# Designs tried in a protein design run: peptides against a protein of PDB entry 4Y8H. Part 36

Target 1, 196 residues: chain A of PDB entry 4Y8H
Amino acid sequence: TSIMAVTFKDGVILGADSRTTTGAYIANRVTDKLTRVHDKIWCCRSGSAADTQAIADIVQYHLELYTSQYGTPSTETAASVFKELCYENKDNLTAGIIVAGYDDKNKGEVYTIPLGGSVHKLPYAIAGSGSTFIYGYCDKNFRENMSKEETVDFIKHSLSQAIKWDGSSGGVIRMVVLTAAGVERLIFYPDEYEQL

## One batch from the design tools (peptide; aimed at target 1 T21 S46 S168)

Design b2_p26_2_s2 (made by RFdiffusion4, then SolubleMPNN; from b2_p26_2, 14 letters changed)
Fold by OpenDDE base, seed 4:
Structure b2_p26_2_s2 (fold): chain B 196 residues (1-196), chain A 26 residues (1-26)
Amino acid sequence: as target 1 above (196 residues)
Amino acid sequence: SVAAEVAAARERAIQALLEEEERLNK
């Protein structure tokens, strides 16, 4: 798995590969690595499919309840719900989560929640088995306040490199763009990104 | 409790994943 979320000038973009490990117990086979928990709050999932799906489902419900009572939740609020669930169940879960969201006040925000249930706010985050291969690349190439196109290219190149070296990553690259304009889904195929 | 809620949701997720795999194998 290779996942990442990147803040940029107009919001935030989440990205993920699509490879599913074959021959593994189904509960641990992650297929949908980009998951909506609110209109403009999404997450990247790594680890157990069942564990991360459970967490995301609960968060989605809590955020719906929150919305009915208080209005649209902030990305920080969403991250806090994720953190509570992951931390309180850390001994029974295999879950790595990147929370990303956009709102007009805070713009794009990224929170990473690694195994153990800590929470870290960052301008961008990477995770999954493929991330170990691209820390250096991302550090060298990330810039704050990039354009949408620059950010898409950054994510595409980053995940392409991760896929190149990580046998557990591959397939298509999916992205979700969160801005004031709404939600946009992108997909890039191997024939395109393998040439990068 | 939070643990019970997660456990219940996890079980639901497992069942959903199993059903999806069965569908894909047909």
Scores: peptide ipSAE 0.334, ipTM 0.812, DockQ to the pose 0.027
OpenDDE base, seeds 1, 2, 3, 5: peptide ipSAE 0.208, 0.249, 0.294, 0.161; ipTM 0.672, 0.767, 0.786, 0.698

Design b2_p26_2_s3 (made by RFdiffusion4, then SolubleMPNN; from b2_p26_2, 15 letters changed)
Fold by OpenDDE base, seed 3:
Structure b2_p26_2_s3 (fold): chain B 196 residues (1-196), chain A 26 residues (1-26)
Amino acid sequence: as target 1 above (196 residues)
Amino acid sequence: DVEAAIEAARERAIEALRKLEERLNS
């Protein structure tokens, strides 16, 4: 798995590969590594797919319930709920989650929740088995307040590099763009990003 | 057992959400 989220001038973009592995078997089917928990609050998931999905479902349910009574929650609130669930289950759960969201007050925000259930607010975050190969690349190439196009290219290049070296990453690259204008879904295929 | 543990943490997460929103909206 290779996942990341990047703040930019107009909001935030989440990105993920789509490969699924079961032991020595590799499937290039599209997997649900980008998950909606609210209209403009999404997460990237790594680790136990079933367990992290359960956590995301719980978060989604309670954020919806919260919205009905108190209005739209902030991205920080969503990250706090994820953090609590991951921390309380850290002895039984392998989970790496990146929470990203957009609202008019706070703009694009990224929170990373690594194994153990800590929470860190960052301008961008990377995770998954493929992330180990691209820390240097991302550090060198990330810039604050990039355009949408620059940010898409940054994520595409970063994940492409991760996929080159991580056997557990591959397939298509999916992105979700969160801005004031709404939600946009992007997809990039191997024949495109392998040439980068 | 993991599912049970997650469910137990649900109530704590709800409380954390409430407290955080109160702080941010003050």
Scores: peptide ipSAE 0.038, ipTM 0.627, DockQ to the pose 0.034
OpenDDE base, seeds 1, 2, 4, 5: peptide ipSAE 0.023, 0.030, 0.022, 0.035; ipTM 0.630, 0.621, 0.583, 0.625

Design b2_p26_2_s4 (made by RFdiffusion4, then SolubleMPNN; from b2_p26_2, 16 letters changed)
Fold by OpenDDE base, seed 3:
Structure b2_p26_2_s4 (fold): chain B 196 residues (1-196), chain A 26 residues (1-26)
Amino acid sequence: as target 1 above (196 residues)
Amino acid sequence: DVAAAIEAARARAIAALEALEKRLNS
C-alpha cells in the first residue's frame, strides 16, 4: 500500500494505490483505500482492510451525529476521533490512517495517525509499505501552496516511485481533491504513471 | 471469515467510541 495527502493553495488532495495482497498472491483489482467520513473530510487507509473500514464506519457515524447536533465538524475533530479509536484498540489493530479535510476557516489540513495511535498535523503525509521508498523524494520535491496541477503531479510522481519499488503497491492511482468548489475524484492508470 | 472479522472490528471500535463519548460529555 502507498497512500498520501497533500495540502495546497486551494485545499487538500488525497492519493492512494489500489493493489491488494494476500500472502504471496497479488491482486490488481481496484481496491478503494480513500474513504469518505464527511462531505469534505476523507481518509487514506493502510493495514487490515476490515479493521480500518470498521473504524472509518464508526467515525462516519460519529460525525453524522455530531453534525445533527452542532453543525459541520472540523478536520481536527475528525482526526481526534480516529486517534482515539486507534489508540484504544492499538493492541489489536494494524492500522495506518491519514485524515484530510477542507473547510473555509482552516482551509486544507492533513493529520497522520501511525500504528501507535498518535496524531500529527503536517503540511503533507505519506504512509503504507510503499512510503519507505519515497521519503527522500517527497522531502525534496514538496512545496507549500502549490497549484492543483502541481499537487496532482507531485502525488502522481511520488506514488509512481513507491509502486516501482514496493511489490505490495500497484494498480490504479486514485485521488480525491477537496476545495471550496467541492469534491473531485481522479484516476490514473499504469500506462499513465509507469513512464514518469 | 470476512464477516466475522468485520463484526469483531466493529465491536472494538464501538467500545472505544463509547469511551470517547463519555469523556467528551463529562
Scores: peptide ipSAE 0.026, ipTM 0.597, DockQ to the pose 0.043
OpenDDE base, seeds 1, 2, 4, 5: peptide ipSAE 0.022, 0.025, 0.020, 0.023; ipTM 0.607, 0.609, 0.527, 0.597

Design b2_p26_3 (made by RFdiffusion4)
Pose (drawn by RFdiffusion4):
Structure b2_p26_3 (pose): chain A 196 residues (1-196), chain P 26 residues (1-26)
Amino acid sequence: as target 1 above (196 residues)
Amino acid sequence: DLTDLSNDLTDLSLDLDNLNKKLGAS
């Protein structure tokens, strides 16, 4: 997997490849790793497909219940529910999850939750096996308060490289845009991003 | 012999994928 989330001027963008692996076999070339847990709180999933789906479903349930009783949860609250599940079940889970959301007060936010269940709030986050190959690129090219177009390009170029080097990443690049204007789904095909 | 070798290579491939997923989740 190759996944990332990036905050910018108007909010946050999540990005991911679409490859599911079963050994060296590509079980699914068009996977959607970007998953809604609330209207404007989404996550990027890496690690075990089963674990991350089970976790995301539970979190969506908790936040739906939270919304019924107390109104819209913060992105920090969503990240805390993911952490509780990942930390308390660390022996049985293989889940690297990035949580990203948009709040009108807080604008864009990114929380990354690596294997042990720890929580890290960051301007941007990268994860998944392909992310190792782009730590150098992303650290060199990220800047705060980028425009939407600049952020789409940063993510497109970053994941293009992670896919190029990582055999466990590939297919299409999917992105989800989170702003006060709503939610936008973007998709980029190999013929476009490969030759970047 | 060739069937046993194919099963061993399939098991190895699954183990390496699982390890890679675990490292990628770190």

Design b2_p26_3_s1 (made by RFdiffusion4, then SolubleMPNN; from b2_p26_3, 23 letters changed)
Fold by OpenDDE base, seed 5:
Structure b2_p26_3_s1 (fold): chain B 196 residues (1-196), chain A 26 residues (1-26)
Amino acid sequence: as target 1 above (196 residues)
Amino acid sequence: SSAAEAEARRRAELEEARRRAIEGAR
């Protein structure tokens, strides 16, 4: 798995590969590692698909209830709910989750929740088995307040490098763009990103 | 930027937690 979320001038973009593995088996099935928990609050999931899906479902339900009572939740609120669930289940959970969202007040925000259930606000975050290969690249190439196009390219190049070196990453690169204008899904295929 | 520098410094603090999650993230 290779996942990341990047704040930029107009909001935030989440990105993920689609490969699924179990032990030594590599499946070419498309796995959606980008999960909606609210209209403009999404997460990247790594680890057990079943466990992280359960957490995401609980968060989604909580945020729906929150919305009905208090209005649209902030990204920080969503990250706090994830943090509590990950912390409470840390003994039985192997998960890394990146929470990303957009609202008019806070703009694009990224929160990383690594194994253990801590929470860290960052301008961008990377996780998954492929992330270990791209720390240097990301640190060198990330800039604050990039354009949408620059950010898409940054994520595409970063995940391409992660996939290149991580046998547990591959398939298509999916992205979700969250801005004031709405939600946009992007997809890039191996024939394109392998040539970068 | 200051935020980018802060991220670089905090990366080391997160490496252990991330390493533990790598195998499960496959």
Scores: peptide ipSAE 0.022, ipTM 0.539, DockQ to the pose 0.061
OpenDDE base, seeds 1, 2, 3, 4: peptide ipSAE 0.017, 0.019, 0.018, 0.021; ipTM 0.484, 0.444, 0.479, 0.535; seed 2 fails the geometry check

Design b2_p26_4 (made by RFdiffusion4; failed a check: the pose's geometry)
Pose (drawn by RFdiffusion4):
Structure b2_p26_4 (pose): chain A 196 residues (1-196), chain P 26 residues (1-26)
Amino acid sequence: as target 1 above (196 residues)
Amino acid sequence: SIHTETDADLALAKDNAWLDAFGDFS
């Protein structure tokens, strides 16, 4: 997997490849690794497909119940629910999850939750096996308060490289845009991003 | 350029989502 989330001027964008692996075999070339847990709180999934789906479903359930009793949860609250599940069940889970959301007060936020269940709030986050190959590129090219177009390009170029080098990444690049204007789904095909 | 995801792309992902049971996002 290759996944990332990036905060910018108007909010946050999540991005991911679409490859699911079963050994060297590509079990699914069009996977959607970007998953809704609330209207404007989404996550990127990496690691075990089963674990991350089970976790995301539980978190969506908790936040739906939270919304019924107390109104819209913050992105930090959503990240805390993910952490509680990942930390308390660290022996049985293989889940690297990035949580991203948009609040009108807090604008865009990114929380990354690596294997042990620790929580890290960051301007942007990268994860998944393919992310190792783009630490150098992303650290060199990221800047705060980028525009929407600049952020789409940063993600597109970053995941293009992660896919190029990582055999466990590929297919299409999917992105989810989170702003006060709503939610936008973007997709970019190999013929476009490969030759970047 | 920015390309918006179509209903067809979403349907394709949905129709193939069950295959994820046989693999990992590594």

Design b2_p26_4_s1 (made by RFdiffusion4, then SolubleMPNN; from b2_p26_4, 15 letters changed; failed a check: the pose's geometry)
Amino acid sequence: MINYETEEDRELMAKTAHLDANGVYS

Design b2_p26_4_s2 (made by RFdiffusion4, then SolubleMPNN; from b2_p26_4, 14 letters changed; failed a check: the pose's geometry)
Amino acid sequence: MIRRETEEDLRLMEETAHLDALGSYS

Design b2_p26_4_s3 (made by RFdiffusion4, then SolubleMPNN; from b2_p26_4, 15 letters changed; failed a check: the pose's geometry)
Amino acid sequence: MINYMTEEDLAEMAATAHLDANGSYS

Design b2_p26_4_s4 (made by RFdiffusion4, then SolubleMPNN; from b2_p26_4, 14 letters changed; failed a check: the pose's geometry)
Amino acid sequence: MINRMTEEDLELMAATAHLDAFGSYS

Design b2_p26_5 (made by RFdiffusion4)
Pose (drawn by RFdiffusion4):
Structure b2_p26_5 (pose): chain A 196 residues (1-196), chain P 26 residues (1-26)
Amino acid sequence: as target 1 above (196 residues)
Amino acid sequence: TAAETAYNDAFTDNRDFLFETAEERY
């Protein structure tokens, strides 16, 4: 897997490849690793497909119940529910999850939750096996308060490299844009991003 | 068959290593 989330001027963008692996076999070349847990709170999933789906479903359930009683949860609250599940069940889970959301007060936010269940709030986050190949690139090219177009390009170029080097990454690049304007789904095919 | 099994094992190990290493970034 190759996944990332990036904050920018108007909010946050999540990005991911679409490869699911079963050994060296590609069980699914068009996977959607970007998953809604609330209207403007989404996550990127990496690690075990079963674990991350089970976790995301529970978190969506908790936040739906939270919304019914107390109104819209913050992105920090969503990340806290993910942590509680990942930390308390760390022995049985293989889940690397990035949580990203948009709040009108807080604008875009990114929380990354690596294997042990720790929580890290960051301007941007990268994860998944492919992310090791783009630490150097992303650290060199990221800047705060980028525009929407610049952020799409940063994510497109970053995941393009992660896919190029990581055999466990591939297929299409999917992105989810989170702003006050709503939610936008983007998709980029190999013939476009490969030759970047 | 044996060569395909060895390849799948090596690919899985490398993938898992890279994943664990990537998660150590944070």

Design b2_p26_5_s1 (made by RFdiffusion4, then SolubleMPNN; from b2_p26_5, 14 letters changed)
Fold by OpenDDE base, seed 1:
Structure b2_p26_5_s1 (fold): chain B 196 residues (1-196), chain A 26 residues (1-26)
Amino acid sequence: as target 1 above (196 residues)
Amino acid sequence: AEAEAAYNAAFTKKANELFLKSQSRY
């Protein structure tokens, strides 16, 4: 798995590969590693697919109830709920989650929740088995307040490199763009990103 | 703000209980 989220001038973009692995078995399938928990709050999931899906479902339900009582939650609130669930269940959970969202007040925000259930607010975050191969690349190439196009290219190149070296990453690259204008979904296929 | 925090804390506690129960199946 290779996942990341990047803040930029107008919001935030989440990205993920789609490869599914079970032991030594590798399948290039569209796997839902980008998960909606609110209109403009999404997460990237790595680790146990079943467990992280359960956590995301719980958070989504919570935020729905929250909205009915208090209005639209902040990205920080969503990240806090994820953090508490991951921390309290850390002994029974293999999970790496990146929470990203957009609102008019805070703009694009990214929170990373690694194994153990800590929470860290960052301008961008990477996770999954493929992330180990691209820390250097991302550090060198990330810039604050990039354009949408620059950010898409940054994520595409980063995940392409991760996929190149990580046998557990591959398939299509999916992205979700969160801005004031709304939600946009992007997809890129191997024939394109393998040439980068 | 305090009410929201209290609500979130209470919900998270219940969610943790449910999650642990679900994990016993794996």
Scores: peptide ipSAE 0.281, ipTM 0.810, DockQ to the pose 0.018
OpenDDE base, seeds 2, 3, 4, 5: peptide ipSAE 0.057, 0.196, 0.205, 0.190; ipTM 0.654, 0.756, 0.761, 0.758; seed 2 fails the geometry check

Design b2_p26_5_s2 (made by RFdiffusion4, then SolubleMPNN; from b2_p26_5, 17 letters changed)
Fold by OpenDDE base, seed 1:
Structure b2_p26_5_s2 (fold): chain B 196 residues (1-196), chain A 26 residues (1-26)
Amino acid sequence: as target 1 above (196 residues)
Amino acid sequence: MEEEERYNKEFTERANKLFLESSSRY
């Protein structure tokens, strides 16, 4: 798995590969590693698909209740709920989760929740087995306040490099763009990103 | 399969408890 989220001038973009592995079998299918928990709050998931899906479902439900009582939650609130669930289950949980969201007050925000259930607010975050291959590339090429197009390109190149070296990453690259204008879903196929 | 199902069930139960505890803070 290779996942990342990047803040930019107008909001935040989440990106993920779509490969899944079951035992010794590798499948290049479309996998839902980008998950909605609120209108403009999404997460990237790595590790156990079942466990992280359960966490995301609980968070989504919690945020629905929150909305009914207090209005639209902040990205920080969502990250806090994820953190609590991951931390209290850390002994039995293999999960890396990136929470990203947009609101008019805070703009685009990214929170990473690695193994152990800590939470860290960052301008951008990477996770999954493929992330080990792209720390250097991302550090060198990330810039604050990029355009949408620059950010899409940055994520595409980053994940392409991760997929190149990580046998557990591959398939299509999916992205979700969160801005004041709304939510946009993007997809890029191997024929496009493998040449990068 | 049976072990995985048991694990998932236990995880869900723990997660639900945590949800209730966390939700009480808001």
Scores: peptide ipSAE 0.028, ipTM 0.478, DockQ to the pose 0.036
OpenDDE base, seeds 2, 3, 4, 5: peptide ipSAE 0.034, 0.049, 0.049, 0.050; ipTM 0.545, 0.626, 0.661, 0.659; seeds 2, 3, 4, 5 fail the geometry check

Design b2_p26_5_s3 (made by RFdiffusion4, then SolubleMPNN; from b2_p26_5, 19 letters changed)
Fold by OpenDDE base, seed 1:
Structure b2_p26_5_s3 (fold): chain B 196 residues (1-196), chain A 26 residues (1-26)
Amino acid sequence: as target 1 above (196 residues)
Amino acid sequence: DEERERYEKEFTERALALFLESSSRY
């Protein structure tokens, strides 16, 4: 898996590959590793698909209850719920989760929750088995306050490099763009990103 | 703003307690 989320001038973009594995083998199933937990709060998931989906379902339910009582939750609130669930289950959970969201007050925010259940707020985050191959590239090429186009390009190139070297990453590259204007889903196919 | 942050914290703590208890039963 290769996942990432990047803040930019107008909000935040999440990106992920779609490859799944069973044991030591690549599975034919294409998974959606970008999961909605609120209108403009999403997460990237790596590790156990079933376990991370269960966590996301709990978070989504929590945020629905929150909304009914207090209005739209902050991205930080969502990240806190993810963090606690991951921390309390850390001994039995294989999960790397990136939480990203947009609101008018805080703009785009990214929180990374690695194995162990810690939480870190960052301008951008990468995770999954493929992330080890792109730390250098991302550090060199990331800039704060990029345009939407620049950010999409940055994520596409980053994930393309991760997929190139990580056998557990591949398939399509999916992105979700969160801004004041709304939510936009993007998809890029191997024929396009393999040329980068 | 401070009130909202307090509400968020309290709500999160209560909800997490409930969810963790439910998940630990199985």
Scores: peptide ipSAE 0.026, ipTM 0.578, DockQ to the pose 0.016
OpenDDE base, seeds 2, 3, 4, 5: peptide ipSAE 0.018, 0.080, 0.061, 0.065; ipTM 0.534, 0.595, 0.617, 0.609; seeds 3, 4, 5 fail the geometry check

Design b2_p26_5_s4 (made by RFdiffusion4, then SolubleMPNN; from b2_p26_5, 13 letters changed)
Fold by OpenDDE base, seed 3:
Structure b2_p26_5_s4 (fold): chain B 196 residues (1-196), chain A 26 residues (1-26)
Amino acid sequence: as target 1 above (196 residues)
Amino acid sequence: SAAEEAYNKAFTEKALKLFLESQKRY
């Protein structure tokens, strides 16, 4: 798995590969690792698919209830809920989650929740088995307040490199763009990113 | 707020309990 989220000028973009691995072999299924928990709050998931899906479902439900009582939750609130669930179950949970969201007040925000259930706010985050291959690239190429196009390109190149070196990553690259304008879903196929 | 935090904590604790039960880890 290779996942990342990147804040940019107008919001935040989440990106993920789609490869599914079962044991030592690659399954012929495309996995969606980008999960909606609120209109403009999404997460990237790595680790146990079942466990992280359950957590995301719980968070989604909680945020629905939260909205009814307090209004639209902040990205920080969502990240806090994820953190609590991951922390309280850290001994039995394999989960790496990146929470990203957009609101008019805070703009694009990214929170990473690594194994152990800590939470860290960052301008961008990477995770998954493929992330180890792209820390250097991301560090060298990330810039704050990039345009949408620059950010898409950055994520595409980053994940392309991760996929190139990580046998557990591959398939299509999915992205979700969260801005004031709304939610946009992007998809890039191997022929589009392998040459990068 | 403190109220929101308390609410979130209570909810997550309940949700976690249910999750663990569903996974036969309770």
Scores: peptide ipSAE 0.075, ipTM 0.663, DockQ to the pose 0.019
OpenDDE base, seeds 1, 2, 4, 5: peptide ipSAE 0.024, 0.023, 0.027, 0.039; ipTM 0.546, 0.606, 0.620, 0.640

Design b2_p26_6 (made by RFdiffusion4)
Pose (drawn by RFdiffusion4):
Structure b2_p26_6 (pose): chain A 196 residues (1-196), chain P 26 residues (1-26)
Amino acid sequence: as target 1 above (196 residues)
Amino acid sequence: SISDEVREELEESDQFFLETEEAAAE
């Protein structure tokens, strides 16, 4: 997997490849690794497909119940629910999850939750096996308060490289845009991003 | 900026995924 989330001027963008692996076999070339847990709180999933889906479903359930009793949860609250599940079940889970959301007060936020269940709030986050190949590129090219178009390009170029080198990444690049304007789904095909 | 401890942790997690995928491909 190759996944990332990036905060910018108007909010946050999540991005991911679409490859699911069963050994060297590509079980699914068009996977959607970007998953809604609330209207404007989404996550990027990496690691075990079964674990991350089970976790995301539980988190969506908790936040739906939270919304019924107390109104819209913060992105920090959503990340805390993911952490509680990942930390308390660290022996049985293989889940690298990035949580990203948009709040009108807090604008865009990114929380990354690596294997052990620790929580890290960051301007941007990268994860998944393909992310190792783009630490150098992303650290060199990221800047705060980028525009929407600049952020789409940063993610497109970053994941393009992660897919190029990582055999466990590929297919299409999916992105989810989170702003006060709503939610936008973007998709970029190999003929476009490969030759970047 | 990301602290050294957090950076290490993140990179070790990502490396673990890479090594797991390479082992599974064999």

Design b2_p26_6_s1 (made by RFdiffusion4, then SolubleMPNN; from b2_p26_6, 14 letters changed)
Fold by OpenDDE base, seed 2:
Structure b2_p26_6_s1 (fold): chain B 196 residues (1-196), chain A 26 residues (1-26)
Amino acid sequence: as target 1 above (196 residues)
Amino acid sequence: MISEEVRAELKASNEALREAALAAAA
């Protein structure tokens, strides 16, 4: 798995590969590691598929409940719900979660929740088994307040490098762009990103 | 931008996930 979320001038973009591992078998399935928990609050999931799917479902429920009572939740609120679930169940979970969202007040925000259930607000975050291979690239190439296109390219190149070296990553690269304009889904296929 | 302490924690977490993934694939 290779996942990341990057704040930029107009919002935030989440990106993920689509490879999954079933037992000892690696499959290049078109799986969605980018999961909606609210209209403009999404997460990237790493680790146990079952664990992270359950967590995301619970968060989605809580945010729906929150919305009915208080209106649209902030990204920070969503991250807090994720954090509580991950921290309280840390002994039973294998989960790395990146929470990303956009709202008009706070713009794009990224919160990363590593193993153990801590939470860190960052301008960008990377996670998953493939992230090991791209710390240097990301540190070198990330810039604050990039354009949408620059950010897409940054994520595409970063994940391409991760996939190149991580046998547990591959398939298509999916992205979700969250801005004032709405939600946009992007997909990039191996024939394109392998040549980067 | 990102403190060394936080970076170290995130690296450790992601490395642990990598190890878990490798073990699962073995």
Scores: peptide ipSAE 0.456, ipTM 0.865, DockQ to the pose 0.851
OpenDDE base, seeds 1, 3, 4, 5: peptide ipSAE 0.446, 0.443, 0.439, 0.443; ipTM 0.862, 0.859, 0.859, 0.859; seed 5 fails the geometry check

Design b2_p26_6_s2 (made by RFdiffusion4, then SolubleMPNN; from b2_p26_6, 12 letters changed)
Fold by OpenDDE base, seed 4:
Structure b2_p26_6_s2 (fold): chain B 196 residues (1-196), chain A 26 residues (1-26)
Amino acid sequence: as target 1 above (196 residues)
Amino acid sequence: MISEEVRKELLEANQALREAAEAAAK
């Protein structure tokens, strides 16, 4: 698994590979790595597919309830709910979650929640088994306030490198773009990114 | 940009995920 979320000038983009691990320990399979929890609040999931899906479902419900009472929640609020659930279940949870969202006040924001249930607000975050191979690349190439196109390229190149070295990553690269204009889904195929 | 402390935590967490993924793939 290789997942990341990157703030940019107009919002935030989440990206993920699509490879699903198969084998004896099905619980650690990851599917549908990019998951909506609110209109413009999404998450990237790594680790146990079932466990992270359950957490995402709970968060989604909580945010729907929040919206009905108080209006659109902030990305920070969503991250706090994720953090609490991950922390409370840390002994029984193998999960890495990146929360990303856009709103007009705060613009694009990224929160990373590694194992243990801590929360860190960052301009960009990477996670998953493939992320270990691209920390250096990302640190070198990330810039704040990139354009949409620059950010797409950054994510595409980053995940391409992760996939190149991580046997547990591969398939298509999916992205979700969150801006004032709405939600946009992108997909890039191996023939496109393998040559990068 | 990312503090060394946070980076260390993230690396350790993701290493654990990598090991779990490798085990699952066997």
Scores: peptide ipSAE 0.063, ipTM 0.632, DockQ to the pose 0.696
OpenDDE base, seeds 1, 2, 3, 5: peptide ipSAE 0.036, 0.027, 0.054, 0.015; ipTM 0.603, 0.599, 0.630, 0.389

